# Peptides against a protein of PDB entry 8YVU: the designs that were tried, part 20

Target 1, 39 residues: chain A of PDB entry 8YVU
Amino acid sequence: PQLCYILDAILFLYGIVLTLLYCRLKIQVRKAAITSYEK
Target 2, 160 residues: chain B of PDB entry 8YVU
Amino acid sequence: TWLTVLKKEQEFLGVTQILTAMICLCFGTVVCSVLDISHIEGDIFSSFKAGYPFWGAIFFSISGMLSIISERRNATYLVRGSLGANTASSIAGGTGITILIINLKKSLAYIHIHSCQKFFETKCFMASFSTEIVVMMLFLTILGLGSAVSLTICGAGEEL

## One batch from the design tools (peptide; made by RFdiffusion4, then SolubleMPNN)

Design b1_p9_7_s3 (from b1_p9_7, 5 letters changed)
Fold by OpenDDE base, seed 1:
Structure b1_p9_7_s3 (fold): chain B 39 residues (1-39), chain C 160 residues (1-160), chain D 39 residues (1-39), chain A 9 residues (1-9)
Amino acid sequence: as target 1 above (39 residues)
Amino acid sequence: as target 2 above (160 residues)
Amino acid sequence: as target 1 above (39 residues)
Amino acid sequence: LLSLLEKLL
């Protein structure tokens, strides 16, 4: 049971980190699209 | 800017908030259906006795719906309304987390006091089950709070 | 213990989906960068 | 939700 809770914590942290990275990457894609449209 | 990203993800965050609220409501309903919390001795289910899954889910649902409507209609008055609702939902989420943490502490203390090495005792099983449910609710509440705060920041950024 | 495993499964699935989306987004960013470089 | 997922995809 303790191992399960540890796994939950790790997976939760992983999910948060991936969400943040996804948001950052989406920003980069949008910035690239805007820069290409201004040329 | 982070604000621009949050603005573009506002609808998604709102949907996520509604979904989180619905899941929370479902868990609350299931727990209430399976367990008669009124007959459970002690404060193991204090968060449920306080009705947190219900009012919390309602607040998050309203906040998410208002955020989606605000984004779709792009009206200034709706943005302000959404900001207010999201702020209220964030406060509610914070309060919910606090209640859940207190409940979790009580549940853990109960497990420790009763030396629940023998899982076959119904009381120990109920305390363990309560702890698991409270942890799940805590995670969902954190997710809901995160979405509500994100929406609040987005709305505040639109007013500036 | 069973509820913990259910949560683990949900979080794991969420993590996989996010990883796939992140990879797809990263590929799109790379394609956009290559297209901008060829112009 | 499905429409949002499609927009994300």
Scores: peptide ipSAE 0.426, ipTM 0.798, DockQ to the pose 0.024
Fold by OpenDDE base, seed 3:
Formats: sequence, C-alpha cells, structure tokens
Structure b1_p9_7_s3 (fold): chain B 39 residues (1-39), chain C 160 residues (1-160), chain D 39 residues (1-39), chain A 9 residues (1-9)
Amino acid sequence: as target 1 above (39 residues)
Amino acid sequence: as target 2 above (160 residues)
Amino acid sequence: as target 1 above (39 residues)
Amino acid sequence: LLSLLEKLL
C-alpha cells in the first residue's frame, strides 16, 4: 500500500509537468498561427 | 514523418531505457537482499526466481547504451548492432511481461485463497508485497519495452 | 488500497495520453516554424 | 540531459 502511494505521487507529478509543458507548447502554436495570419 | 521524430528522440529514448534498466536492477537487488526468495514457499516471487530483474535490466541497459553510441558515432556497423540489441531487448521485454503477468496472477490467487483480511499475517504480507513489487516491475518493463521498440523502429528506418 | 491501484491506472493512462498529445503538438510547432522560414 | 531539459523548456 505505501508503494502504491509513492507511485501515485510520481505519476501525479509527471502529469502536472506534462500539463504545464503542453500548455506552453499550445501557447507557442497559437502565437505562431497569429504571426502567420498577420503576414 | 514518425521516423524523423523517433530519430531526433533516439538519444532520449536510450537514456530512458538505461534509467529503466537501472531502476529494475535496483529493485531486484533490494528484493534479493531483504528476502530469501529461495526459501519462500510458493510461486509468489516466480519472476524474481527466474532472475528477470537482473537479465532484463542487462538487456535494456545494453540496448540503451548501444542506441546512444550508434546515434553519436553515426556509423553503419553501430546502427546494425544497435538494431540487433534493441530487437533482442524488445523480445526480452515481452518475455518479462509474460513472466510478470503469470507471477501477478499467482500472487492474486494466493491472496484470494487465504482471504488475506489481516495484513499482519506473514504469508499475506509477503504476497501483498510481492504483488506490489511485481506491478512496479511490470510498469517499468512496459516503459523499457516501449523505448526499445521505438529505438528498433528508428534503427530499421535508418537501414531502409 | 484498491483505490490506490485504480488511481495508479488512471494516472498512468493520463500520462500516456498527455505524452501523445505533447508529441503531436511538438510536430505542429515544428511544421509551423518550417513554414515561417520558407515565407 | 540538461540540454534536453533546456530544449524542452
């Protein structure tokens, strides 16, 4: 049971990091799309 | 193309594979040091008795190292060697998953038969602990197999 | 304890899905960057 | 690994 909670913590942290990276990448794609529309 | 993406991430996948192998080796070593698996009755630790954490870790480590070396030197002979090692590692990973699933089924069956309501019973505790370790090893093996397969596809694409 | 294992499975699946989405988004950013360089 | 992390950020 304790190992399960440790794994949950690691997976949760991984999920948060990936979500932040995904959000940053999504913002970059949006900025690139806006720049392409203004040209 | 998917192949181009895999090629760019080949070094990362190799490092991930080595890391996974090291974690598997550490878990195997810890379990062997804490528990006398040879004296444990039943097949609860069948995956450990088969030595999977050790040979599996070796295969993944070799595959990862060869992949990194192949990428850095960009030599045809190294690419072929890496492809062979990654293929062997993929086969080993698949075999490991099968062994771990069998062990997991046996452990779960043992827990069910003994109606392990009291975790303080030595047999129930050992079965529960084994199940947890096997599940962790299964996840690590799946990650290792995924990296090995990705590297194999990348290497095959370079030979074409 | 059973809830912990279920949570592990959900978090693991979430991690895989996010990784795939991140890879797709990264490819889109690269394609957008290449298109901007060719203009 | 650090260079990969920098590329990721």
Scores: peptide ipSAE 0.394, ipTM 0.783, DockQ to the pose 0.022
Fold by OpenDDE base, seed 4:
Structure b1_p9_7_s3 (fold): chain B 39 residues (1-39), chain C 160 residues (1-160), chain D 39 residues (1-39), chain A 9 residues (1-9)
Amino acid sequence: as target 1 above (39 residues)
Amino acid sequence: as target 2 above (160 residues)
Amino acid sequence: as target 1 above (39 residues)
Amino acid sequence: LLSLLEKLL
């Protein structure tokens, strides 16, 4: 049971990190799209 | 194309595969250090008795390393070598998953048969611990297989 | 303990989905960067 | 790869 909770914590942390990276990447895509529209 | 994307992520996938392999080795080593699996009766640690953490990690590590080297050197011969290694790693991963599932079933069956109400009984504790470790190993193996398959697809696309 | 394993499965699936989405988004960023470089 | 990771972070 304790190892299961440790795995949950690791997976949860991984999910948070990926979500943050995804958000940053999404912002970059939006900025690139805006720059392309202004050209 | 999907192939172009996978090619660009080949190094990342290779690193992920190596990392997965290292984690599998670490878990295998820890389990072997804490418990002499050879002296444990039953099939609770069948995956460990089969040496899966060791050979599986080696396959994943080699596959990942070859993938990284292949991408960095951009040589056709390395691409072929990486493809072969990734294919082998994919097969190893699939076999590992199968072994782990079988182990998990045996562990669960053991818990059920012995009506493990007392957690502190050695047999019940070992079965529970095995189940937890097997689940962790299963997740890692799935991740490794995913990376190996992705790298295999990339390598196959480069040969076409 | 059963709930923990279910949570592990959900988090694992979430991690896979996020990884796929991240890869797709990264491709979009790269395509946008290439298009911007050709202009 | 470390540089790429740092750039990604």
Scores: peptide ipSAE 0.407, ipTM 0.798, DockQ to the pose 0.023
Fold by OpenDDE base, seed 5:
Structure b1_p9_7_s3 (fold): chain B 39 residues (1-39), chain C 160 residues (1-160), chain D 39 residues (1-39), chain A 9 residues (1-9)
Amino acid sequence: as target 1 above (39 residues)
Amino acid sequence: as target 2 above (160 residues)
Amino acid sequence: as target 1 above (39 residues)
Amino acid sequence: LLSLLEKLL
């Protein structure tokens, strides 16, 4: 059971980090799309 | 650009907030149906006794609904209303997290004091179950708070 | 303990889905960058 | 929600 809670914490942290990275990538894709439209 | 991204994700965040609220209500209802919290020894279910699953879910649901309506109608008065609701939901989420952390600490302390090595002991089982439910509720509350804060920032950016 | 494993399963699925979305976004950013360089 | 999910995918 203790190992399960540790795994939960790791997976939760991983989910937060991936969400932040996903948001950053989505912003980059949008910036790239705008730059491609202006050219 | 960041505010524009948040604006485009506002509906998704609102839906996520409503979903989180519904899950919290479901868990609250299941716990209330299976367990008589009034007869449980100690403050293991203090978050439930405080009615957090109910009022927290209501605040998150209202915030999410107002956010979706505000995005669809693009009316200035709805934006302000959504901002107010999201702010209230953020405060409620923060309070809920605090209550859940206190409950979690009490539950963990109870498990430690009673040296709960035997899972089949009724008190230890209830304390373990309570801890698991509180942890799940804590995660859902954190997700709801994150959504509400994101919506609040988006709404504040639209007012400026 | 069973609830902990259920939470682990949900978080694990969430992590996999986010990873797939992240990979797709990264590929889109790369494609957009290549298109911008060729113009 | 499904439309948003499809747009997100």
Scores: peptide ipSAE 0.423, ipTM 0.795, DockQ to the pose 0.024

Design b1_p9_7_s4 (from b1_p9_7, 5 letters changed)
Fold by OpenDDE base, seed 1:
Structure b1_p9_7_s4 (fold): chain B 39 residues (1-39), chain C 160 residues (1-160), chain D 39 residues (1-39), chain A 9 residues (1-9)
Amino acid sequence: as target 1 above (39 residues)
Amino acid sequence: as target 2 above (160 residues)
Amino acid sequence: as target 1 above (39 residues)
Amino acid sequence: LLILLEKLL
């Protein structure tokens, strides 16, 4: 049970990091789409 | 294509493979340091007795390192070497998964036979702990195998 | 304790889905960058 | 990805 909680913490941290990276990429895609529309 | 995506993420997959290997090695060493597996009766720690965390971690680490070096140097001989290492690591990972599944089945059977409703019994605690460790190792091995297979596909695509 | 393993499974699935979405977004960013460079 | 790699290495 304690090891399960450690795994949960690692997976949770991984999920947060991936979410932040996903948000950053989504912003970049939107910026690139806007730039392509203006050209 | 999926191949082009894998090629672009090859270094990341290699790093992930090395990290997975290091985590497996750390778990193996911790378990060996806390528990004298040689004195544990039964096949509850069969995966550890087989030395899987050690040789598996070594294979995954070598495969990951070769993949990273191959990507950075972009040399044809390194690509072939990485492909060979990734293939070997994939085979090792598959074998490891098989061993871990067998160990998990034995551990679960042990828990069932002893009707381990009372967690405070030393044998039941050990079997439960073993099951948890084996599940974690299985998870890490699946991740390592996924990385190795991805790197193998990437390397095969570079040879074509 | 049993809930911990369920949480692990959910977090693992979430991690896989986010990784796939991240890869798709990364491809889109790269395609947009190539298109902007050709203009 | 490069930033993540540099952070991880």
Scores: peptide ipSAE 0.462, ipTM 0.798, DockQ to the pose 0.028
Fold by OpenDDE base, seed 2:
Structure b1_p9_7_s4 (fold): chain B 39 residues (1-39), chain C 160 residues (1-160), chain D 39 residues (1-39), chain A 9 residues (1-9)
Amino acid sequence: as target 1 above (39 residues)
Amino acid sequence: as target 2 above (160 residues)
Amino acid sequence: as target 1 above (39 residues)
Amino acid sequence: LLILLEKLL
C-alpha cells in the first residue's frame, strides 16, 4: 500500500511535468502558426 | 533554433529513460538487499530471479546515454548506434514487460490460493510486497519502453 | 489499496495520452518550422 | 541530468 502511494506520487509529478511541457509546446505551435501566417 | 528544440526533446527522452532505468535498478537492488530472494520458495519473485531489474536497467541506461551522446555530437554513425540501442532497449523492455506480467499473475495466483485474508502471515506479506514491486517495475518498464520507442522514431526520422 | 491502484491506472493512462499528444504537437511544430524556413 | 532538467524547465 505504501509503494502504491509512492507510485501515485511519481505518476502525478510526471503528469504535471508533461502538462507543463504540453502547454509550452502548444504556445510554441501557436506562435509558429502566427509567424507562418504573417509571411 | 528548431533543431535545438528537437535536440532538447530527444535529450529529455534520453534523460527520462536513464532516470527510469536508475529507478528500476534502485528498486531491484533494494529488493535484493531486503529480501533474500534465493531463499524464497516459489516463483513470486521470478522477475528478480531472472535479473530483469538489472539487465533491463542497464539496457535502458545504455540506450538513454547513447541517445544523449548521439544528439550532442550530431554524427550519422552515432544516430545509427542510438537507433540500434533504442531498438534493443525496446525489445528488452517488451521482454521485461512479459516477464513482469507473468510474475504478477503468479503473485496474484499465490495470494488467491493461500487465501491471504491475514496480511500478517509472512507468505502473504511477501506475495503482496512482490506484487507491489512488480507493478511498480511494470510501470517503469512501460515508461522506459515509451521513451525508447520515441527515440527510435526520432532516429529513424533523421535517417530518412 | 484498491483505490490507490485505480488512481495509478488513471494516472498512467493520462501520462500515455499526454505523451501521444505531445508527440503530435511536436511534429506540428516541426512542420511549421520547415514551412517557415522555406518562405 | 540536473543541467538537462534545468534547460528543459
Scores: peptide ipSAE 0.464, ipTM 0.815, DockQ to the pose 0.027
Fold by OpenDDE base, seed 3:
Structure b1_p9_7_s4 (fold): chain B 39 residues (1-39), chain C 160 residues (1-160), chain D 39 residues (1-39), chain A 9 residues (1-9)
Amino acid sequence: as target 1 above (39 residues)
Amino acid sequence: as target 2 above (160 residues)
Amino acid sequence: as target 1 above (39 residues)
Amino acid sequence: LLILLEKLL
């Protein structure tokens, strides 16, 4: 049971990191799309 | 194409595979050092008795290393060698998953039969611990297999 | 204890889905960058 | 990996 909680913590952290990276990448895509539209 | 993406991430996949292999090896070593699996009654550690953490880790490590070397040197002979190693690693991973599933079923059956309400009973504790370790190993094996398959597809695409 | 294992499964699935979405988004960013370079 | 991480950030 304790190992399960450790795994949960690792997976939760991984999920948060991926979410942040996804958000950053999404913002980059939006910026690139705006720049392409202005040209 | 999907193949182009896999090629660009081949090194990352190889590193991930090596890391997965190392984690599996560490778990195997820890379990072997703490518990005398040979003297444990029952099949709760059947995957460990089969030596899966060791040979599986070796296969994944070799596959990952060969993939990284093949990518760096871009030599045709290394690509072919990497493809072979990745294929072998994929087969080993599939076999490992099967063994782990069987072990998991046996461990769960043991827990059910003994009605392990009291975790303080040595046998119940060992069965629970085994189940947890097997689940962790199963997740790692799935990750390793995913990387090996991805590398195999990438290598096959380079041969075409 | 059973809830912990369920949480592990959910978090694992979430991690896989996020990884796939991240890969797709990364491809989109690369395509956008190539298109901007050709213009 | 570090270079990839820097490019990713």
Scores: peptide ipSAE 0.413, ipTM 0.785, DockQ to the pose 0.021
Fold by OpenDDE base, seed 5:
Structure b1_p9_7_s4 (fold): chain B 39 residues (1-39), chain C 160 residues (1-160), chain D 39 residues (1-39), chain A 9 residues (1-9)
Amino acid sequence: as target 1 above (39 residues)
Amino acid sequence: as target 2 above (160 residues)
Amino acid sequence: as target 1 above (39 residues)
Amino acid sequence: LLILLEKLL
């Protein structure tokens, strides 16, 4: 049971980090799309 | 800009809030159907006695729905309404987290006092089950709060 | 313990989906960067 | 994202 809770914490942290990275990457895609449209 | 990204994700955040609310309602309903909380000794289910799964889910659902409607209609009055609802949902989420943390502490203390090495004892099983449900609800509440705060920031940015 | 494993499964699935989406976005950024360099 | 949202709704 303790190992399960530790795994939950790790997976939760991983989910948060991935969400932040996804948001950052989405911003980059949008910036790249804007720069391609201005050229 | 950061605000532009948040605006485009507003609908997604709203859907996430609704989903979180539905999951909380499902858990609340399951717990109420399986366990008679009124007959359980102690404050192991204090969060359920306070009705948090119900009112919290309602607040998150309303906030999510208003956010979706605000994004779809793109009207200034709806933006203000959504901002108000998101702020209220954020406050409700914070209160819910506090209640759940208190409940979790009580449940953990109960498990510690009874030295629950034997999972088969009814009291230890109930305390463990309560702890698991409270932890799950805590995670869902944190997700809902994160969504509500994000929507609040987005709405505040639109008013500026 | 069973609920913990269910939560782990949900979080794991969420992590996989986010990872796939992140990879797709990363590929899109790379494609956009290549097209901007050829212009 | 919009497609996922439409599928979820």
Scores: peptide ipSAE 0.461, ipTM 0.801, DockQ to the pose 0.028

Design b1_p9_8_s1 (from b1_p9_8, 7 letters changed)
Fold by OpenDDE base, seed 2:
Structure b1_p9_8_s1 (fold): chain B 39 residues (1-39), chain C 160 residues (1-160), chain D 39 residues (1-39), chain A 9 residues (1-9)
Amino acid sequence: as target 1 above (39 residues)
Amino acid sequence: as target 2 above (160 residues)
Amino acid sequence: as target 1 above (39 residues)
Amino acid sequence: LLQIALEVF
């Protein structure tokens, strides 16, 4: 029971971190695409 | 190009806020329909008694809707309105998190004091249920706050 | 307790989906970087 | 969300 809530917290934190990393990578891909289009 | 990326992110964050708000409202309405919180002794449902699921969800929903509308219309007044709504939603979210944390502490204290070894006892069941709902609402509120803060930062960046 | 396990399942599924999306995005970034280097 | 996911593919 207590382990379940701890797991929820860990999974939630993991989800937030992955979302931020995904956003950063998406920005990088878009920047690369823009640079390629301007050439 | 930077503006296009930010606009797409704003729409996504707005949808996330609306979804979070709807889930919070659904949970709030279900709890209110199934349980008569007014008859429950103690402060285990203090967040519900304070009406947080209702006003918090409304603020997040309005913020998300304004963000989507602002993106679609590309009007300066809507951008400022969305920024204001997101700021208000961020403040509301922070307040909600505080209330939920206090409720969670009270619920956990209740469980500890009454030594709720028997889950099927009415008081212990209600305390456990309250704790679970509060934790879920806390997670949803944190998600909503994160989206609102992100939208606020994006909106502030557009004003500079 | 049951709600906790349901939340764990949802968060776990979300984490898996995000991980897959992150991996795919990372591969795209690498491909874009290679294409930029060959120019 | 689906459009964002489809853009990644």
Scores: peptide ipSAE 0.471, ipTM 0.794, DockQ to the pose 0.027; fails the geometry check
Fold by OpenDDE base, seed 1:
Formats: C-alpha cells, sequence, structure tokens
Structure b1_p9_8_s1 (fold): chain B 39 residues (1-39), chain C 160 residues (1-160), chain D 39 residues (1-39), chain A 9 residues (1-9)
C-alpha cells in the first residue's frame, strides 16, 4: 500500500523528467536538421 | 526558445488536455454511479460534492478544443479566444488542485482518527477509496494545469 | 490499493514507451551529427 | 502521439 504510492510518485517524476528530456532532444534534432539544410 | 517549442506542440498539448478532461469526467461519472455522494457523511468527497470533475472537465475540454482550432485555423480571433480559455482553464485547474488537496487532507484525517488499520470496515474502505480517487484526480488535474499553462504561454507568445 | 497498482501500470508503460522513443531520437541525433561532420 | 512516434521512426 505505502510502497504503491511511493512507486507512483517515482514513476510520475520519471515520466516528467523523460518528457522534458524528450523535448530537449527533439529541439536538438530540429537544430541539427536546420544546420544541415543551410549547408 | 521555449515559446517556439510550445507553439509546435500546441496541438498535442490541447489533445492531452482534452484527454485529461475526459478521464476526469469518466472518473467523476463512475464515482457518482457507484457511490451516492449525497448520502456519504462528512467531507471525504468534498471535491465531488463541489462538482469539480464535471465543470473542471468541461473547462479543460473547451480550452483544449479552442487551442486545437486556433492552431489549425491560425486566425487572430481564435488565438485570443484560446488564450482566454486557457487562462480560465488554468485558474480552474488551480482551484481544483486546492479543493483536491483540502479533500485529501480531510480524508487522511478521517483515516487517522478512525485508526483504519483494518480495511474491511466500510467507513475505512470508503475513506481509503476516496483518498485513492482524490490522489488520481490530483495527478490528472496537475497534468491538465500543466497543459493549460503551456497553452497559455504559447498563446501569449503568439500575441507578442 | 488496486487503483494504485493500475496507475503504476499505466505510468510504467508510459515510461517504457518514452524511453524507447528517447533512445530512437538520440540515435537520430547521432546519425545527423555524423552526416553533418562528413560533409 | 502516433505521428510523433512515426516521425521518430
Amino acid sequence: as target 1 above (39 residues)
Amino acid sequence: as target 2 above (160 residues)
Amino acid sequence: as target 1 above (39 residues)
Amino acid sequence: LLQIALEVF
């Protein structure tokens, strides 16, 4: 019971962090694509 | 920088907001169908008695739909409308979080007072169930608020 | 307790999907960087 | 989400 709620909190935090990292990585891909197109 | 990223993901955020709203509505309807909240003693389901799952879901759905329409049609009046709707949804989400936190505190206090170590008692089971539902709704409301705030920032960036 | 475990399952699945997408995106960034370096 | 996934692939 308490372990379940702790797991929920950890998984939720992990999901948020991964979403932020995914967004940052997507920006990097877009920047790389723009730089490649300008060359 | 962040505004450009949010603008590109505006439709996704809008869909996420609508989905969150629909999930909240579904939970609200299920709880209302299974439990007669009017007959439940105390403020364990204060968030449900306030009707938050319903009006909150409606506000989030409208905000999400307006955001999607604004992005697709790219009309100035729709952008302003979406910004207004997202702002209203953000306020609604904040209010909802506050109500849910209060409800959660009351539920936890109820569990503590009755020393609910045995979950087989009906009152303890209902309090535990209420706490679980409120926690889930709190998470969904936080997600909805996050999407609404993101959409608001996007709309503000488009007006500048 | 059952609802907590259901939430855990959903969050866990979401985390796995995001991790896979992140890995794929990271590979794409690396490929784009290599292609840009070779030009 | 599906479109984002397809773009990543």
Scores: peptide ipSAE 0.456, ipTM 0.785, DockQ to the pose 0.027
Fold by OpenDDE base, seed 5:
Structure b1_p9_8_s1 (fold): chain B 39 residues (1-39), chain C 160 residues (1-160), chain D 39 residues (1-39), chain A 9 residues (1-9)
Amino acid sequence: as target 1 above (39 residues)
Amino acid sequence: as target 2 above (160 residues)
Amino acid sequence: as target 1 above (39 residues)
Amino acid sequence: LLQIALEVF
């Protein structure tokens, strides 16, 4: 049971980090699309 | 650019708040249906006794709904209303997290004091179940708070 | 304990989905960068 | 989100 809670914490942190990275990457894709449209 | 991204994700954040609220309500109703909190040690279910799943869910739902409506109608008065609701939801979420953390600490202390190695003991089972529910509610509250804060920042950026 | 494992499963699934989305998004950024370089 | 996810894929 203790290991389960530790795993929950790790997975939760991982989810937050991935969400932030996904948001950043989405911004990059949008910037790349805008740059491609201007050329 | 960052504000533009947040604007495009406002609907998603609002939906996330509503879903979080609904899950919180579901957990609250399940706990109330399965357990008689009045006959259990009050400190274990302090968050439920305080009615957090109810008022917290209401605040998140209102915040999410106002955010969606504000995005759809694009009216200045709705933006202000959404900002106010999101701010209130953020405060409510913070308060809820605090209450849940206190409840979690009490539950963990109870488990530690009674040396709950036997899962089949009624008191230990209830304490463990309460702890699990509180942890789940805490995670949901953190998600709701994150969405509310994001919407608040987005709304504040639109007014500036 | 069972609820903890359920939460782990949900978080794990969420993490996998986000990872896949991140990888796809990264590939899109790379493709956009290549297209921008060729122009 | 589903539309965004589908557009990403």
Scores: peptide ipSAE 0.454, ipTM 0.789, DockQ to the pose 0.027; fails the geometry check
Fold by OpenDDE base, seed 3:
Structure b1_p9_8_s1 (fold): chain B 39 residues (1-39), chain C 160 residues (1-160), chain D 39 residues (1-39), chain A 9 residues (1-9)
Amino acid sequence: as target 1 above (39 residues)
Amino acid sequence: as target 2 above (160 residues)
Amino acid sequence: as target 1 above (39 residues)
Amino acid sequence: LLQIALEVF
């Protein structure tokens, strides 16, 4: 059971990092789309 | 294309595969050091008795190393060698998953038969510990297989 | 303990899905960058 | 990974 909780913590951290990266990437895509639309 | 993306991440996938192999090897050595698997009754550690953490780790390590070397040198013979190693690693990973699933089923069956409510019993503790280790090994094996398959697809794409 | 294993499975699946989505977004950003460079 | 992180920022 303790190993399961450790794995949960690692996977949770990984999920948070990926979510942040995804959000930042999505913002970049939106900025690029806005810039292309204004040109 | 998907192939171009995988090619750009080939080194990362190779490193991930090596890391996965090292973790599997570490788990195998720790289990062998703490538990005398040969004297354990039953098939709770069948995957360990089969030596999967060792040979599986070797296959993944070789596959990852060859992939990295192939990417760095960009030689046709190395690409072919990496493709072969990745294919072998993928087969080994599939076999490992099968063994781990069988071990997991046996461990769960053992826990069910003995109605392990008290984790302080030696047999129940060993079965629970084995189940946890097998699950972790299964996840790592799936990750390793994913990397090996990705590298195999990259290598196949380079040959075409 | 059973809940922990279920959580591990969910987090693992979430990680895979996020990785795939991240790869798709990264490709979109690259395509947008190429399009902006050609204009 | 560092390059990817730097590109994201």
Scores: peptide ipSAE 0.437, ipTM 0.782, DockQ to the pose 0.025; fails the geometry check

